# Peptides against a protein of PDB entry 8PQO: the designs that were tried, part 57

Target 1, 252 residues: chain A of PDB entry 8PQO
Amino acid sequence: VLLKEYRVILPVSVDEYQVGQLYSVAEASKNETGGGEGVEVLVNEPYEKDGEKGQYTHKIYHLQSKVPTFVRMLAPEGALNIHEKAWNAYPYCRTVITNEYMKEDFLIKIETWHKPDLGTQENVHKLEPEAWKHVEAVYIDIADRSQVLSKDYKAEEDPAKFKSIKTGRGPLGPNWKQELVNQKDCPYMCAYKLVTVKFKWWGLQNKVENFIHKQERRLFTNFHRQLFCWLDKWVDLTMDDIRRMEEETKRQ

## One batch from the design tools (peptide; aimed at target 1 I97 T98)

Design b1_p26_1_s2 (made by RFdiffusion4, then SolubleMPNN; from b1_p26_1, 18 letters changed)
Fold by OpenDDE base, seed 1:
Structure b1_p26_1_s2 (fold): chain B 252 residues (1-252), chain A 26 residues (1-26)
Amino acid sequence: as target 1 above (252 residues)
Amino acid sequence: MMFGIMEIAKLMLDITLENYLKKLKE
């Protein structure tokens, strides 16, 4: 098991981020090859547990259409089905990813707290002290180009170049995080993303767990760069607007 | 929210297939 807490600081409020995240997820999904094809929503219902109220979603990603025929024919039963269970109680969210074939040998858990701070809270997920000692804190700086792979870099998604017309935020210079403290009119938040990766297959555990973390870090970096650079597209939207957009997409 | 599920899925498939094929050879 490998745990890392990714801390993503953004010059947006917690409330703004809720809209921006949903918008950016939808936009990114449209731009990806294959989009939402092969996604089955098994459950989408409200939940209440231990004072936590939110929306529970269980999705299955059917990968049969996304792999070559020979792979589909050779793959064991359940190997091509990925389950995503999500508990969305913003500003808290938990996502659990599993596979039918690997069962308990594979787990990705992503727990996120969105806090109106600069990533200064320790153990925001309230892990046991012994467990917390083994968590690496990783700061993602969306303005740091060196954290972005060359193949992922787009100038229009560079926070160091982008300036929001609607809000006046950006561009983000090298010391943008320190400057936020002095800018009373600029909201800020941190997404504390505790990522737990478990892969129990002998000989592959460390390799796979580290690989998944690298991919998650890459994804978080690119996603939040997009989220910020798309600020003018979503900042005036309401949650109701987002809900309408989602409903319209479901009807298509 | 999708968290690189396709990339992870591809990796898992590769590992799964390799393991499955090894078992078939036993």
Scores: peptide ipSAE 0.155, ipTM 0.766, DockQ to the pose 0.483
OpenDDE base, seeds 2, 3, 4, 5: peptide ipSAE 0.154, 0.145, 0.142, 0.152; ipTM 0.761, 0.759, 0.760, 0.765

Design b1_p26_1_s3 (made by RFdiffusion4, then SolubleMPNN; from b1_p26_1, 16 letters changed)
Fold by OpenDDE base, seed 1:
Structure b1_p26_1_s3 (fold): chain B 252 residues (1-252), chain A 26 residues (1-26)
Amino acid sequence: as target 1 above (252 residues)
Amino acid sequence: PLFGINEIAFLMLNITMENYLKELEE
């Protein structure tokens, strides 16, 4: 098991992020080949547990059409079915990803707290002290080009070049996070994403767990760079606007 | 296209799978 807490600081408010995240996910999904295909929604209902109120979803991603033929032919039954259980109680979110074949030997858990701070809180997910000692805190700087792979880099998605016309935010210089403390007019937040990866397979555990974390970091970095650079596209939208967009997309 | 609160997780899976398959081909 490998745990890392990714801390993504953004020059947006917690309330703004809720809209921006949904918008950016939608846009990113549209750009992905085969997005939306092979998804089965089993459950979509409100939940209440231990004072936490939100929306619970259970989805199955059928990956048979998304893998090469030789993989599909050799894959054991259930190996290409991914279950995603998600609890959305924004500003808290939890997603648990499992596989039918691997069962308890495979787990990806993503727990996120969105806080109006600069990533200064320790153990925001309230882990036991012994468990917390094994968590690596990883700061993602969306303005740091060195954290972006060359193949992923796009000038139009570079926070160091982008300036929001609607809000005046950006571009983000090398010391943008430190400067936020002195800018009373610019909201800020941190997404604390505790990622737990378990791949219990002898000889491959460390390799696969590290690989998945590497991909997670890559995704979070690119996604939040996009989210910020798309600020002018979503900042004027409301949650109601997003809900309407979701309904329209579902009908297509 | 897939639209929802948790779609970022699906995107992660796609990226992970694609990269893994590329490594297997090398």
Scores: peptide ipSAE 0.037, ipTM 0.691, DockQ to the pose 0.143
OpenDDE base, seeds 2, 3, 4, 5: peptide ipSAE 0.088, 0.035, 0.040, 0.035; ipTM 0.720, 0.689, 0.697, 0.692; seeds 2, 4 fail the geometry check

Design b1_p26_1_s4 (made by RFdiffusion4, then SolubleMPNN; from b1_p26_1, 18 letters changed)
Fold by OpenDDE base, seed 4:
Structure b1_p26_1_s4 (fold): chain B 252 residues (1-252), chain A 26 residues (1-26)
Amino acid sequence: as target 1 above (252 residues)
Amino acid sequence: MMFGIMEIAKLMLDITLEAYLKALLE
């Protein structure tokens, strides 16, 4: 099991982020290959538990059609069925990804707290001390080009170049986080994303777990760079606007 | 809002699939 807490600091408010995240997901999802076909929604309902209330979703991603034939031939029964259980109680979110074949030997859990701070809270997810001591805190700097793979880099998604016309935020220089503290009119938040990866296969555990974390970090980095650089596109949107956009995305 | 966090998972599918498939084939 490998745990890392990714802390993504953004010059937006927690409330703004809710809109921006959903917008960016909808926008980015338009060109993704994983959506739509092969997705089975088992549950989509509100939930309330232990003072947490939100929307619970259980989806199965049937990946048989998404993989090459030889993979289908080699894959054990259930190996290409991925279960995703998500609890959306913004500003808290939790996603659990499992696989029918690997059962308890495979887990990806992403728990996110969105807090109006600069990523300074320790153990925001309230792990036991023994567990917390094994968590690596990883700060993602959306303005740091060196954290972006060259193949992922787009100038229009570079926070170091972007200037928001509507808000005046950006571009984000090398010391933008320090400068942000002195910008009284600029809100900020941190997305604390605790990612738990378990891949209990002999000889492959560390390799795969690290690989998944590397990919998650890549995703978080690129996504939030987009989110910020798309600020002018979503900052004036309402949640109702977002819902309409999500529905439109689903139709595509 | 309804699929907010879950919609992010769509963006993770390709990444997760790649990682998973590599693991299965190694």
Scores: peptide ipSAE 0.050, ipTM 0.722, DockQ to the pose 0.171
OpenDDE base, seeds 1, 2, 3, 5: peptide ipSAE 0.051, 0.041, 0.035, 0.036; ipTM 0.726, 0.701, 0.697, 0.700; seed 1 fails the geometry check

Design b1_p26_2 (made by RFdiffusion4)
Pose (drawn by RFdiffusion4):
Structure b1_p26_2 (pose): chain A 252 residues (1-252), chain P 26 residues (1-26)
Amino acid sequence: as target 1 above (252 residues)
Amino acid sequence: SIFSHYEKIHLFITYLLIVHNLLTWL
C-alpha cells in the first residue's frame, strides 16, 4: 500500500481555507445536473476523542441513476454504492471512501492537517517512524503552470492571471512563497493531505494506487487553483454564511 | 468536481469488476 503526503501551500489563512473549501466544493458542483440526488446520510453525529472534537458522518452515494442502464445491470451488487465516512474536526479532517461490493479491499483515505505554516513540518500526522519513512512528500504549487494538464488549463482559473478585488492578493508569480516569508501581512497556510490508497484485488495494487494518486494530485491542483481564483466570491463569508447557504440548498 | 472525480474513480473500478465477471462467464 502506497502513502503520499500532498502539501498544498496557499496564500490564505487556515480560517479562510475552511470557508473557501466549503464554498468551492458547492460552487464547482453547481453545474452538475445529477448532484444531490442519490446522496444518503446514514449517520450524522458529534464525536470527541483525545483532543479531536468534531462531527462524524456516514454517507452513501448511489450511482445507479447516473450510469447507463447496462452498467447498472452488469454491475455486481453494491459496486455502484460509494461509502464515505468522514470525521471533521477542522483544522483536522479524515475521510474514508469505500465501495459496497469491494468492502474494505478498495479504500481511499485522506487525512489532512491545515496549519499556518509554509509546509515545513515533517510527519505532521505523527506516523510510526518506519511507516513515515515510506511516505513521499509531494508539493503542489498553484502558481506553476507546468503542474497543470493542458486539457485542464483555464485562464479564468489561473492564479498567475488573477488579482483579488477584495484582498488585492495575486497574481501569483514563481516567487510568491518567498514573498510570503518576507511579508508581515498576507496570510498563508499549508494543507497536509496524507492519502492512502489500497486496492487488494487481482494483483493490481500498484497500478490502481498509482493511477489514483496521479488523479488525486491533478484534482488537488485544479481544485486549489479554482479556490484561489474565487477568492472574491467567498473571502467575505463567515461559517454562518456557509451553513445558511447549505440550508438554502436543502429545500429542494 | 470532487463528486464527479470520485464517481469516475468508482465507475472505473466497476468496469474492472464487470470485465472480471464477463471473463468468469466465458

Design b1_p26_2_s1 (made by RFdiffusion4, then SolubleMPNN; from b1_p26_2, 17 letters changed)
Fold by OpenDDE base, seed 5:
Structure b1_p26_2_s1 (fold): chain B 252 residues (1-252), chain A 26 residues (1-26)
Amino acid sequence: as target 1 above (252 residues)
Amino acid sequence: SIEEYIKEISLKVTLLLIKKKLEELE
C-alpha cells in the first residue's frame, strides 16, 4: 500500500473551483475516446451520512471491448470489470476503484478536501497517527514547468504565461504562492488529494503502486493547469449553468 | 466530476496492468 497526499494550490476560491472543476472535466473529456462506452450505472442517488450530504454513484466499467481479443479470451471472470464508487459531497469527495477479479489485491482510493488555505493543514483526512506518518505530502505547483512532461506541455495551458482578463489573475511567477499571501483580493484554495493505492501482486506491488501514483500526479498537474488557464471560460458560469450544460450533453 | 477525468487514467492504467499480468500467465 502506498499513500500520498497531493496538495494543489490554486488562486481561486473553493466556490469558484466547484464550477471550474466541472467545466474543466467536461472540456477535457471531449477529447477523450471511449469514456462512456461500456459504462453501467448501478446507483446514482443522494446520500446522507454522518452529516455529509452528497451524491453517491456506483458505476461498472466493462472493458471487454477495450482490450484485444486474446486478452478477453484469457481474462478470468471479472477481470475486465472495474467498479467505481464515488461520494461527491463538495467540498469533500471520495472515489474508490476496484476490480472484481483482483478483489482485495487492488484498490485506488482518492479522497479530496477542498480548503480555503495554502496547503498548510496536516492530516485533513483525519488518518490515524500511525497511518499518517507514512503519508508523503506532495505539493503540485501548477506554475512549475519542470513538473510537466514535454509531451503534455501547451503554451495556452501554461499558468506562467496566462493572464485572466476577467479576474486579473496571473501570470503565475516562480513565487506566486508567496505573493498570493500579500494579495488580499485574490482568493486561494488547496485541494488535498489523498491517494491510496493497493496492488498486492507479488513482485509487482511497489512498481505498480508507484506507477499509478506517477500517473495520478501527472493527471492532477495537467488538469489544474488547464483549470486555471480556462478561468475566463468558466468564472462567470453558475452551478445552474453547469447543470444545464451537463444535461444538454447527456441528451446528445 | 473530476473523478470522471481521473477515472479514465486509472482505468487505462488498470487495463495495462491486467493485460501485463495476463500476458505473464501465457
Scores: peptide ipSAE 0.076, ipTM 0.693, DockQ to the pose 0.263
OpenDDE base, seeds 1, 2, 3, 4: peptide ipSAE 0.067, 0.074, 0.028, 0.058; ipTM 0.687, 0.689, 0.647, 0.683

Design b1_p26_2_s2 (made by RFdiffusion4, then SolubleMPNN; from b1_p26_2, 16 letters changed)
Fold by OpenDDE base, seed 2:
Structure b1_p26_2_s2 (fold): chain B 252 residues (1-252), chain A 26 residues (1-26)
Amino acid sequence: as target 1 above (252 residues)
Amino acid sequence: SIEEYIKNIFLSITLLLIKKKLEELE
């Protein structure tokens, strides 16, 4: 098991982020070719548990049509079926990813707290001390180009170049976080993403767990760079606007 | 997207599992 807490600082408020996240997810999905194929939504309902109130979703990703024939033929039964269970109780979110074949031997858990701070809180997920000491804190700087793969880089999604017309935020220089403290009119937040990766397979555990973390970090980095650079597209939207957009997308 | 991300991860895992199985048959 490998745990890392990714801390993503953004020059947006917690409330703004809720809109921006939903918008950016929708936008990113539109940019994918063949999106939606192989995705089965089993459950999508509200939930309440232990004071936590939100939306629960259970999706199955069927990858049989997304892999080469030889992979599909050699893959064990259930190996290409991925279950995603998500508890969305913003500002808290939890996602659990499992695989039918691997069962208890595979787990990706992503727990996120969105806080109006600069990523200075320790153990926001309230882990036991013994567990917390094994968690690596990883800061993602959306303005740091060195954290972005060349193949992922797009100038229009570079926070170091983007200037929001509607808010005046950006571009983000090398010391943008320090300068942000002095900008009273600019809100900020941190997404604390505790990622737990378990791949209990002899000889492959460390390799796969590290690989998955690498992919998660890549995803978080690119997504939040997009979220910020798309600020002018979503900052004036309300949650009702987002809901309407989602309904319109479902109709297409 | 999450779909593409998941696909890439599990494709890699599947290949590793296949490789492991083949090695066990040797």
Scores: peptide ipSAE 0.101, ipTM 0.713, DockQ to the pose 0.582
OpenDDE base, seeds 1, 3, 4, 5: peptide ipSAE 0.083, 0.075, 0.088, 0.102; ipTM 0.704, 0.686, 0.703, 0.711; seeds 1, 4, 5 fail the geometry check

Design b1_p26_2_s3 (made by RFdiffusion4, then SolubleMPNN; from b1_p26_2, 16 letters changed)
Fold by OpenDDE base, seed 4:
Structure b1_p26_2_s3 (fold): chain B 252 residues (1-252), chain A 26 residues (1-26)
Amino acid sequence: as target 1 above (252 residues)
Amino acid sequence: SIEEYIKNIFLSVTLLLILKKLLELE
C-alpha cells in the first residue's frame, strides 16, 4: 500500500472551486472522442451517512472495447471492468476504484478535502498516527512548469502566463504562493487529496503503486492548471449553469 | 482531457493485470 497526500494550492475560494471543478471536467470532456463510451452508471443518488450528505455514484468502466483483441481474449473474467464508487459531499469527496478480478488485491482510493488554507494542515483526513506516519505529502505547484510533462504542456493552460481579466488573478510567478498571503482580496484554497493505492501482487506492488501515483499526480497537475487558466470562463457561472452544461455534454 | 487520463490509467492498470496473469499461467 502506498499513500500520498497531494496538496494543490489554488488562488480560488472553496466555493469558487466547486464551480470551477465541475466546469473544467465538463469542458475537458467536451472535446474528447469517446467520452462516456463504455461507462455504465449503475447508481446515481443522494446519500446520507454518518452526517455526510452528498451524491453517490457507482460507475463501471468497461474496457473491453478499449483494449486490443488479444488483450481482451486473454483477460480473465472481470478484469476489464473497473468499478468507481464516488461519494461527493463537497467540500469532501471520496472515490474508490476497484476491479472485479483483483477484488481486495487492488484499490485506488482518493479522498479529498477542500480547505480555505495554503496546504498547511496536517492529517486533515484524520488517519491514525501510525498510518499518517507513512503518508508522503506532495505539493503540486500549478505554476511550476517543471512539474508538467512536455507533451502535456499548453501555453494557454500555463498559470505562469495566464492573467484573469475578470478577477485580476495571475499570472502566477515563482513566488505566487508567498505573494498570495499579501493579497488580501485574493482567495485561496488547498485541495488535500489523499490517494491510497493498493496492488497486492508479489513482484509488482511497488511498480504498479508508484505508477498509479505518477499518473494521478499528472492528472491533478494538468487538471488544476486548466481549472485556473479557465477562471474567466467559469468564475461567473452558477451551479445551475454548470448543471445545464453537463446536460448539454451528455447529449453529445 | 480528464476523462482520457482516467481511461489511460485504467487501461494501464488492466493491462498490467493481464500481463501478470499470463506470467502466472506460464
Scores: peptide ipSAE 0.032, ipTM 0.639, DockQ to the pose 0.559
OpenDDE base, seeds 1, 2, 3, 5: peptide ipSAE 0.032, 0.032, 0.030, 0.030; ipTM 0.638, 0.640, 0.627, 0.626; seeds 1, 2, 5 fail the geometry check

Design b1_p26_2_s4 (made by RFdiffusion4, then SolubleMPNN; from b1_p26_2, 17 letters changed)
Fold by OpenDDE base, seed 5:
Structure b1_p26_2_s4 (fold): chain B 252 residues (1-252), chain A 26 residues (1-26)
Amino acid sequence: as target 1 above (252 residues)
Amino acid sequence: SLESYLFNIALGVTLLLIEKKLKELE
């Protein structure tokens, strides 16, 4: 098991982020070819547990049509079915990803707290001390080009170049985080993303777990760079606007 | 949902699982 807590600092408020995240997810989904194909929604309902109130979703990603025929024919039963269980109680979110074939031997858990701070809170997810001492804190700087793969880099998604017309935020210089505290009118937040990866196969555990973390970090970095650079597109939207957009997309 | 991003992860993991299984069958 490998745990890392990714801390993504953004020059937006927690409330703004809720809109921006949903918009950016939708926008990114449009850019993916066949991203929604093979997705089965088993459950989509409100939940309430231990004071946590939100929306619960259970989806199955059927990857049979996403892999070559020879891979599909050789894949073990259940290996191409990925289960995603998500609890969305913003500003808290939890996602659990499992595989039918691996069962308990495979787990990706992503727990996120969105806090109005600069990523200074320790153990925001309230892990046991023994577990917390094994968690690596990883700071993602959306303005740091060196954290972005060359193949992922787009100038229009570079926070170091972007200037928001509507808010005046950006571009983000090398010391943008330190400068935030001196900018009274600029909100900020941190997404604390605790990622737990378990892959219990002898000889491959460390390799696969590290690989998954590498991919997660890449995704978080690119996503939040996009989110910020798309600020002018979503900052004036309301949650109701987002809901309408989602409904319209479902009808198509 | 985060299906667009999570899909790539799921696919990558699935491929790794298949590769491992194939090696075991050899």
Scores: peptide ipSAE 0.068, ipTM 0.708, DockQ to the pose 0.460
OpenDDE base, seeds 1, 2, 3, 4: peptide ipSAE 0.053, 0.053, 0.045, 0.054; ipTM 0.688, 0.688, 0.681, 0.689; seeds 1, 3, 4 fail the geometry check

Design b1_p26_3 (made by RFdiffusion4)
Pose (drawn by RFdiffusion4):
Structure b1_p26_3 (pose): chain A 252 residues (1-252), chain P 26 residues (1-26)
Amino acid sequence: as target 1 above (252 residues)
Amino acid sequence: MNAEKLELLKNLAIAITFLHFLDNLL
């Protein structure tokens, strides 16, 4: 099983990231016809354990209505049921994604620490030493064009071409992280996203783990580029504003 | 969940279906 820590250094605060991430998930999913239908909340409750106080959820995403009929007929029972178990104690969160048919043999786990630093902490997740020694640290720079697939590139989602009206932040150059250390004002943070991918069937552990990690890096990059370029849309929102927008979207 | 990640998981679920079908043939 392969583990990688993706470090996403951002010119926002930890407080700002919480609102921005919630807004961005909802906004990026705004054009998807077929969003919300098929989402099933099995469990939604508070939890507390040794310093980590938060909210636990168990959700199922039924894909039967979103795939061609032949896929629904051919799919082994439960293969189209995606389970997501989430522990949200921001600035810490853990999500576990499984497939009902694959049980625990297909697993994607993301454990994230959101810290007010420039991604300089080592083993922020406090792994056992030997296990930590086998974790590759991968840095994600949202200003670096070379880290974006050309088919994914969109000028309107390029931090190198965006300046915030409300904050004046951006555009981001190759020295933006250096200018953060030399700066006393603009906030910054790093999301330490430790990703574990497990695929235990058919001897395809390596191929699937690598494919999923490459896709996770692409997604983390594109998502956080979008998040920064949407600063003017969400930076003035509070958590109460986010909860209100959630309830609003709940009516339908 | 984000739409792009859910789309990726859907595609993985389809791939798993095809692999289960091929294993029954073999």

Design b1_p26_3_s1 (made by RFdiffusion4, then SolubleMPNN; from b1_p26_3, 15 letters changed)
Fold by OpenDDE base, seed 4:
Structure b1_p26_3_s1 (fold): chain B 252 residues (1-252), chain A 26 residues (1-26)
Amino acid sequence: as target 1 above (252 residues)
Amino acid sequence: MPAELLKFLQELSVLLTLLALLEKLL
């Protein structure tokens, strides 16, 4: 088991982020060929547990048509079916990813707290001390181009180049986080994403777990760069606007 | 997230498939 807590600092408020996240998700989905295809929603219902209220979703990603032919041909039964269980209680969310083939030998859990701080809270997910001592804190700097793979880089998604017309935020220079502290009118938040990866195969555990973390980091980096650079597109939207957009996306 | 997540899941599925194959061979 390998745990890392990714801390993504953004020059947006927690409330803004909720809109931006959903917008960016929807927008990214639109931009993907075959977006939503192969996704089966098994459950989508409100939940209440231990004072946490939110929306629970269980989705199955059927990836048979989304992988290379050779993978499809060689994949054992269930290997291309990925289950995602999500508990969305913003500003908290939890996602559990499993695979039918790997069963209990594979788990990705992503627990996120969105806090109005600069990523300074320790153990925001309230892990036991023994567990917390094994968690690596990883700061993602959305303005740091060196954290972006060349193949993922897009100039229009570069926070170091983007200037929000509506908010005046950006571009994010090398010291943007330090400067942000002095900008009283600019909100900020941190997404604390505790990622637990379990791959219980002897000899491959560390390699696979590290690989998955690398991919998760890549995902978080790219997503939040987009989220910020799309600020002018979503900052004036309401949650109702987002819901309409999601409905429209489902119709496409 | 969804689109990027999907890409991640695709890559993950490839990895898992390859590992499954290795399991059969080892």
Scores: peptide ipSAE 0.226, ipTM 0.809, DockQ to the pose 0.665
OpenDDE base, seeds 1, 2, 3, 5: peptide ipSAE 0.212, 0.211, 0.208, 0.220; ipTM 0.808, 0.805, 0.805, 0.807

Design b1_p26_3_s2 (made by RFdiffusion4, then SolubleMPNN; from b1_p26_3, 14 letters changed)
Fold by OpenDDE base, seed 5:
Structure b1_p26_3_s2 (fold): chain B 252 residues (1-252), chain A 26 residues (1-26)
Amino acid sequence: as target 1 above (252 residues)
Amino acid sequence: MLAERLQFLKQLSILLTLLALLAKKL
């Protein structure tokens, strides 16, 4: 088991982020070829547990048509079916990813708190002390081009070049996080993403777990760069606007 | 779901498939 807490600082408020996240997810989904093909929604219902209220979703991603033919031909039964269980209670969310073939030998858990700070809280997910001491804190800087793969880099998604017309935020220089403290009019937040990766196959555990973490870090980096650079597209939207957009998209 | 997440899941499924094949050979 390998745990890392990714801390993504953004020059947006927790409330703004909720809109921006949903917008960016919707926008990215529109750009995906094949749309929701192969996605089965088993459950989508409200939940309440221990004072936490939110939306629970259980989805199965059937990836048979999404992978190369040779992979489909060689894949054992259940290997191309990914289960995603999600508890969305913003500003808290939890996602659990499993695979039918690997069963208990594989798990990815992503727990996120969105806090109005600069990523300074320790153990925001309230792990046991013995578990917390093994968690690596990883800071993601959305302005740092060196954290972006060349193949993923787009100039229009570069926070170091982007200037928001509507808010005046950006471009983000090398010391942008320190400068935020002095900018009383600029909100900020941190997404604390505790990622737990379990892969129990002996001899491959560390390699696979580290690989998955590398991919998750890449995903978080790219997503939040987009979210910020799309600020002018979503900053004036309300949650009701987003809900309407989602409903309209479901009807198409 | 994020398009990037779907791409990740595709890559993950490929990885798991390759690992399964490796395990069968051992």
Scores: peptide ipSAE 0.307, ipTM 0.848, DockQ to the pose 0.734
OpenDDE base, seeds 1, 2, 3, 4: peptide ipSAE 0.299, 0.300, 0.302, 0.304; ipTM 0.845, 0.846, 0.845, 0.845

Design b1_p26_3_s3 (made by RFdiffusion4, then SolubleMPNN; from b1_p26_3, 15 letters changed)
Fold by OpenDDE base, seed 2:
Order: sequence, then C-alpha cells, then structure tokens
Structure b1_p26_3_s3 (fold): chain B 252 residues (1-252), chain A 26 residues (1-26)
Amino acid sequence: as target 1 above (252 residues)
Amino acid sequence: MLAERLNFLKELSILLTLLELEALLE
C-alpha cells in the first residue's frame, strides 16, 4: 500500500472551484473518453453518513471497447470491469475504484478536502498517527513547468502565460503563492487529495503502485492547469448552469 | 508473459486515472 497526499493550490475560492471542477471534468471527459459508452450506473442516490450529506454513485466501467485488441485478448475474465463508488459531498469527495478480477488485491481510493488555505493543514483527513506518518505530502505547483511532461505541455494551458480577462488573475510567476497572500481581492484554496493505492501482486506491488501514483500526479497537474487557464470560460457560470450543461451532454 | 502483463497494467492504470475525473460528474 502506498499513500500520498497531493496538495494543489489554486488562486480560486472553494465555491468557484466547485463550478470550475465540474466544467473542466466535462471538457476533459469529452476529449478523452468520448462519452458514456460502456458505463453502467448501478446506483445514483443521496446519502447521509456521520453528518456528511451528498450524492452516492456506483458505476461499472466496461473497458472491453476501450482497450487495444491484444489487451482484451489477454485480459482475464472480469479484469476489464472497473467498479467506481463515489461519495460527492463537496467540499469533501471520496472515490473508491476496484476491479472484479483483482478483488481485494487492488484498490485506488481518492479522498479530497477542499480548504480555503495554502496547503498548510496537516492530516486534514484525520488519519491515525501511525498511518499519517507513512503519508508523503506532495505539493503540485500549477505554474511550475518543470512538473509538466513535454508531451503534455500546451501554451494555452500554461498558468505562467495565462491572464484572465474576467478576473485579472494571472499570469502566475515563480512566487505567485507568496504574492497571493498580499492580494486581498484574490481568493485561494487547496485541494488535499489523499490517494491510497494497493496492488498486491508479489514482485510488482511497488512498481505498479508507484506507476499509478505517477499517473495520478500527472492527471492532477494537467487538470488543474486546465482548470485555471479555462477560468474565463466557467467563472461566470452557476451550479445550475453546470447541471444544465451536463444534462444536455447526456442527451447527445 | 511478464511484458504482456505489464503492458496490460499500464493501459489499465491510464484508464483508471481517467475514471477519477468522471466520478465527479453527477
């Protein structure tokens, strides 16, 4: 098991982020997966647990049509069926990903708190001390080009070049986080993403767990760079606007 | 066998990563 807490600081408010996240997810999903093909929604209902109120979803992703032929041919039965259980109670979110073939030997859990700070809180997810000491804190700086793979870099998604017309935010210089504290009119937040990866195959555990974390970090980095650079596209939208957009997308 | 298994895991990991974003959609 490998645990890391990714801390992504953004020059947006927690309330703004809720809109921006949903907008950016929708845009990113259009570009990568092409829609809901192979997605089976088993559960989609409100939940209440320990004072946490939100929406619970259980989806099965049938990946047979999403993988190369040779992967489909070699994959054991159930290996291409991914279960995703999500508890969305913004500003708290939890996602648990499992696989029918791997059963208890595979787990990806992502727990996120969105806080109006600069990533200074320790153990925001309230882990036991023994567990917390094994968590590596990883800071993602969306303005740091060195954290972006060359193949992922796009100038139009570079926070160090982007200037928001609607808000005046950006470009983000090398010391943007320090300067942000002195800007009373610019909100900020941190997404604390605790990622738990378990892969219990002897000889491959560390390699696979580290690989998955590498991919998650890459995704978080690119996604939040996009989110910020798309600020002018979503900052004036309401949650109702987002819901309407999602409904329209489902009908297409 | 090992190379094929690792290649499968690589593809699966990429797909799983993409699913993280889709989980945020209601």
Scores: peptide ipSAE 0.047, ipTM 0.693, DockQ to the pose 0.043
OpenDDE base, seeds 1, 3, 4, 5: peptide ipSAE 0.030, 0.025, 0.027, 0.037; ipTM 0.669, 0.622, 0.656, 0.651

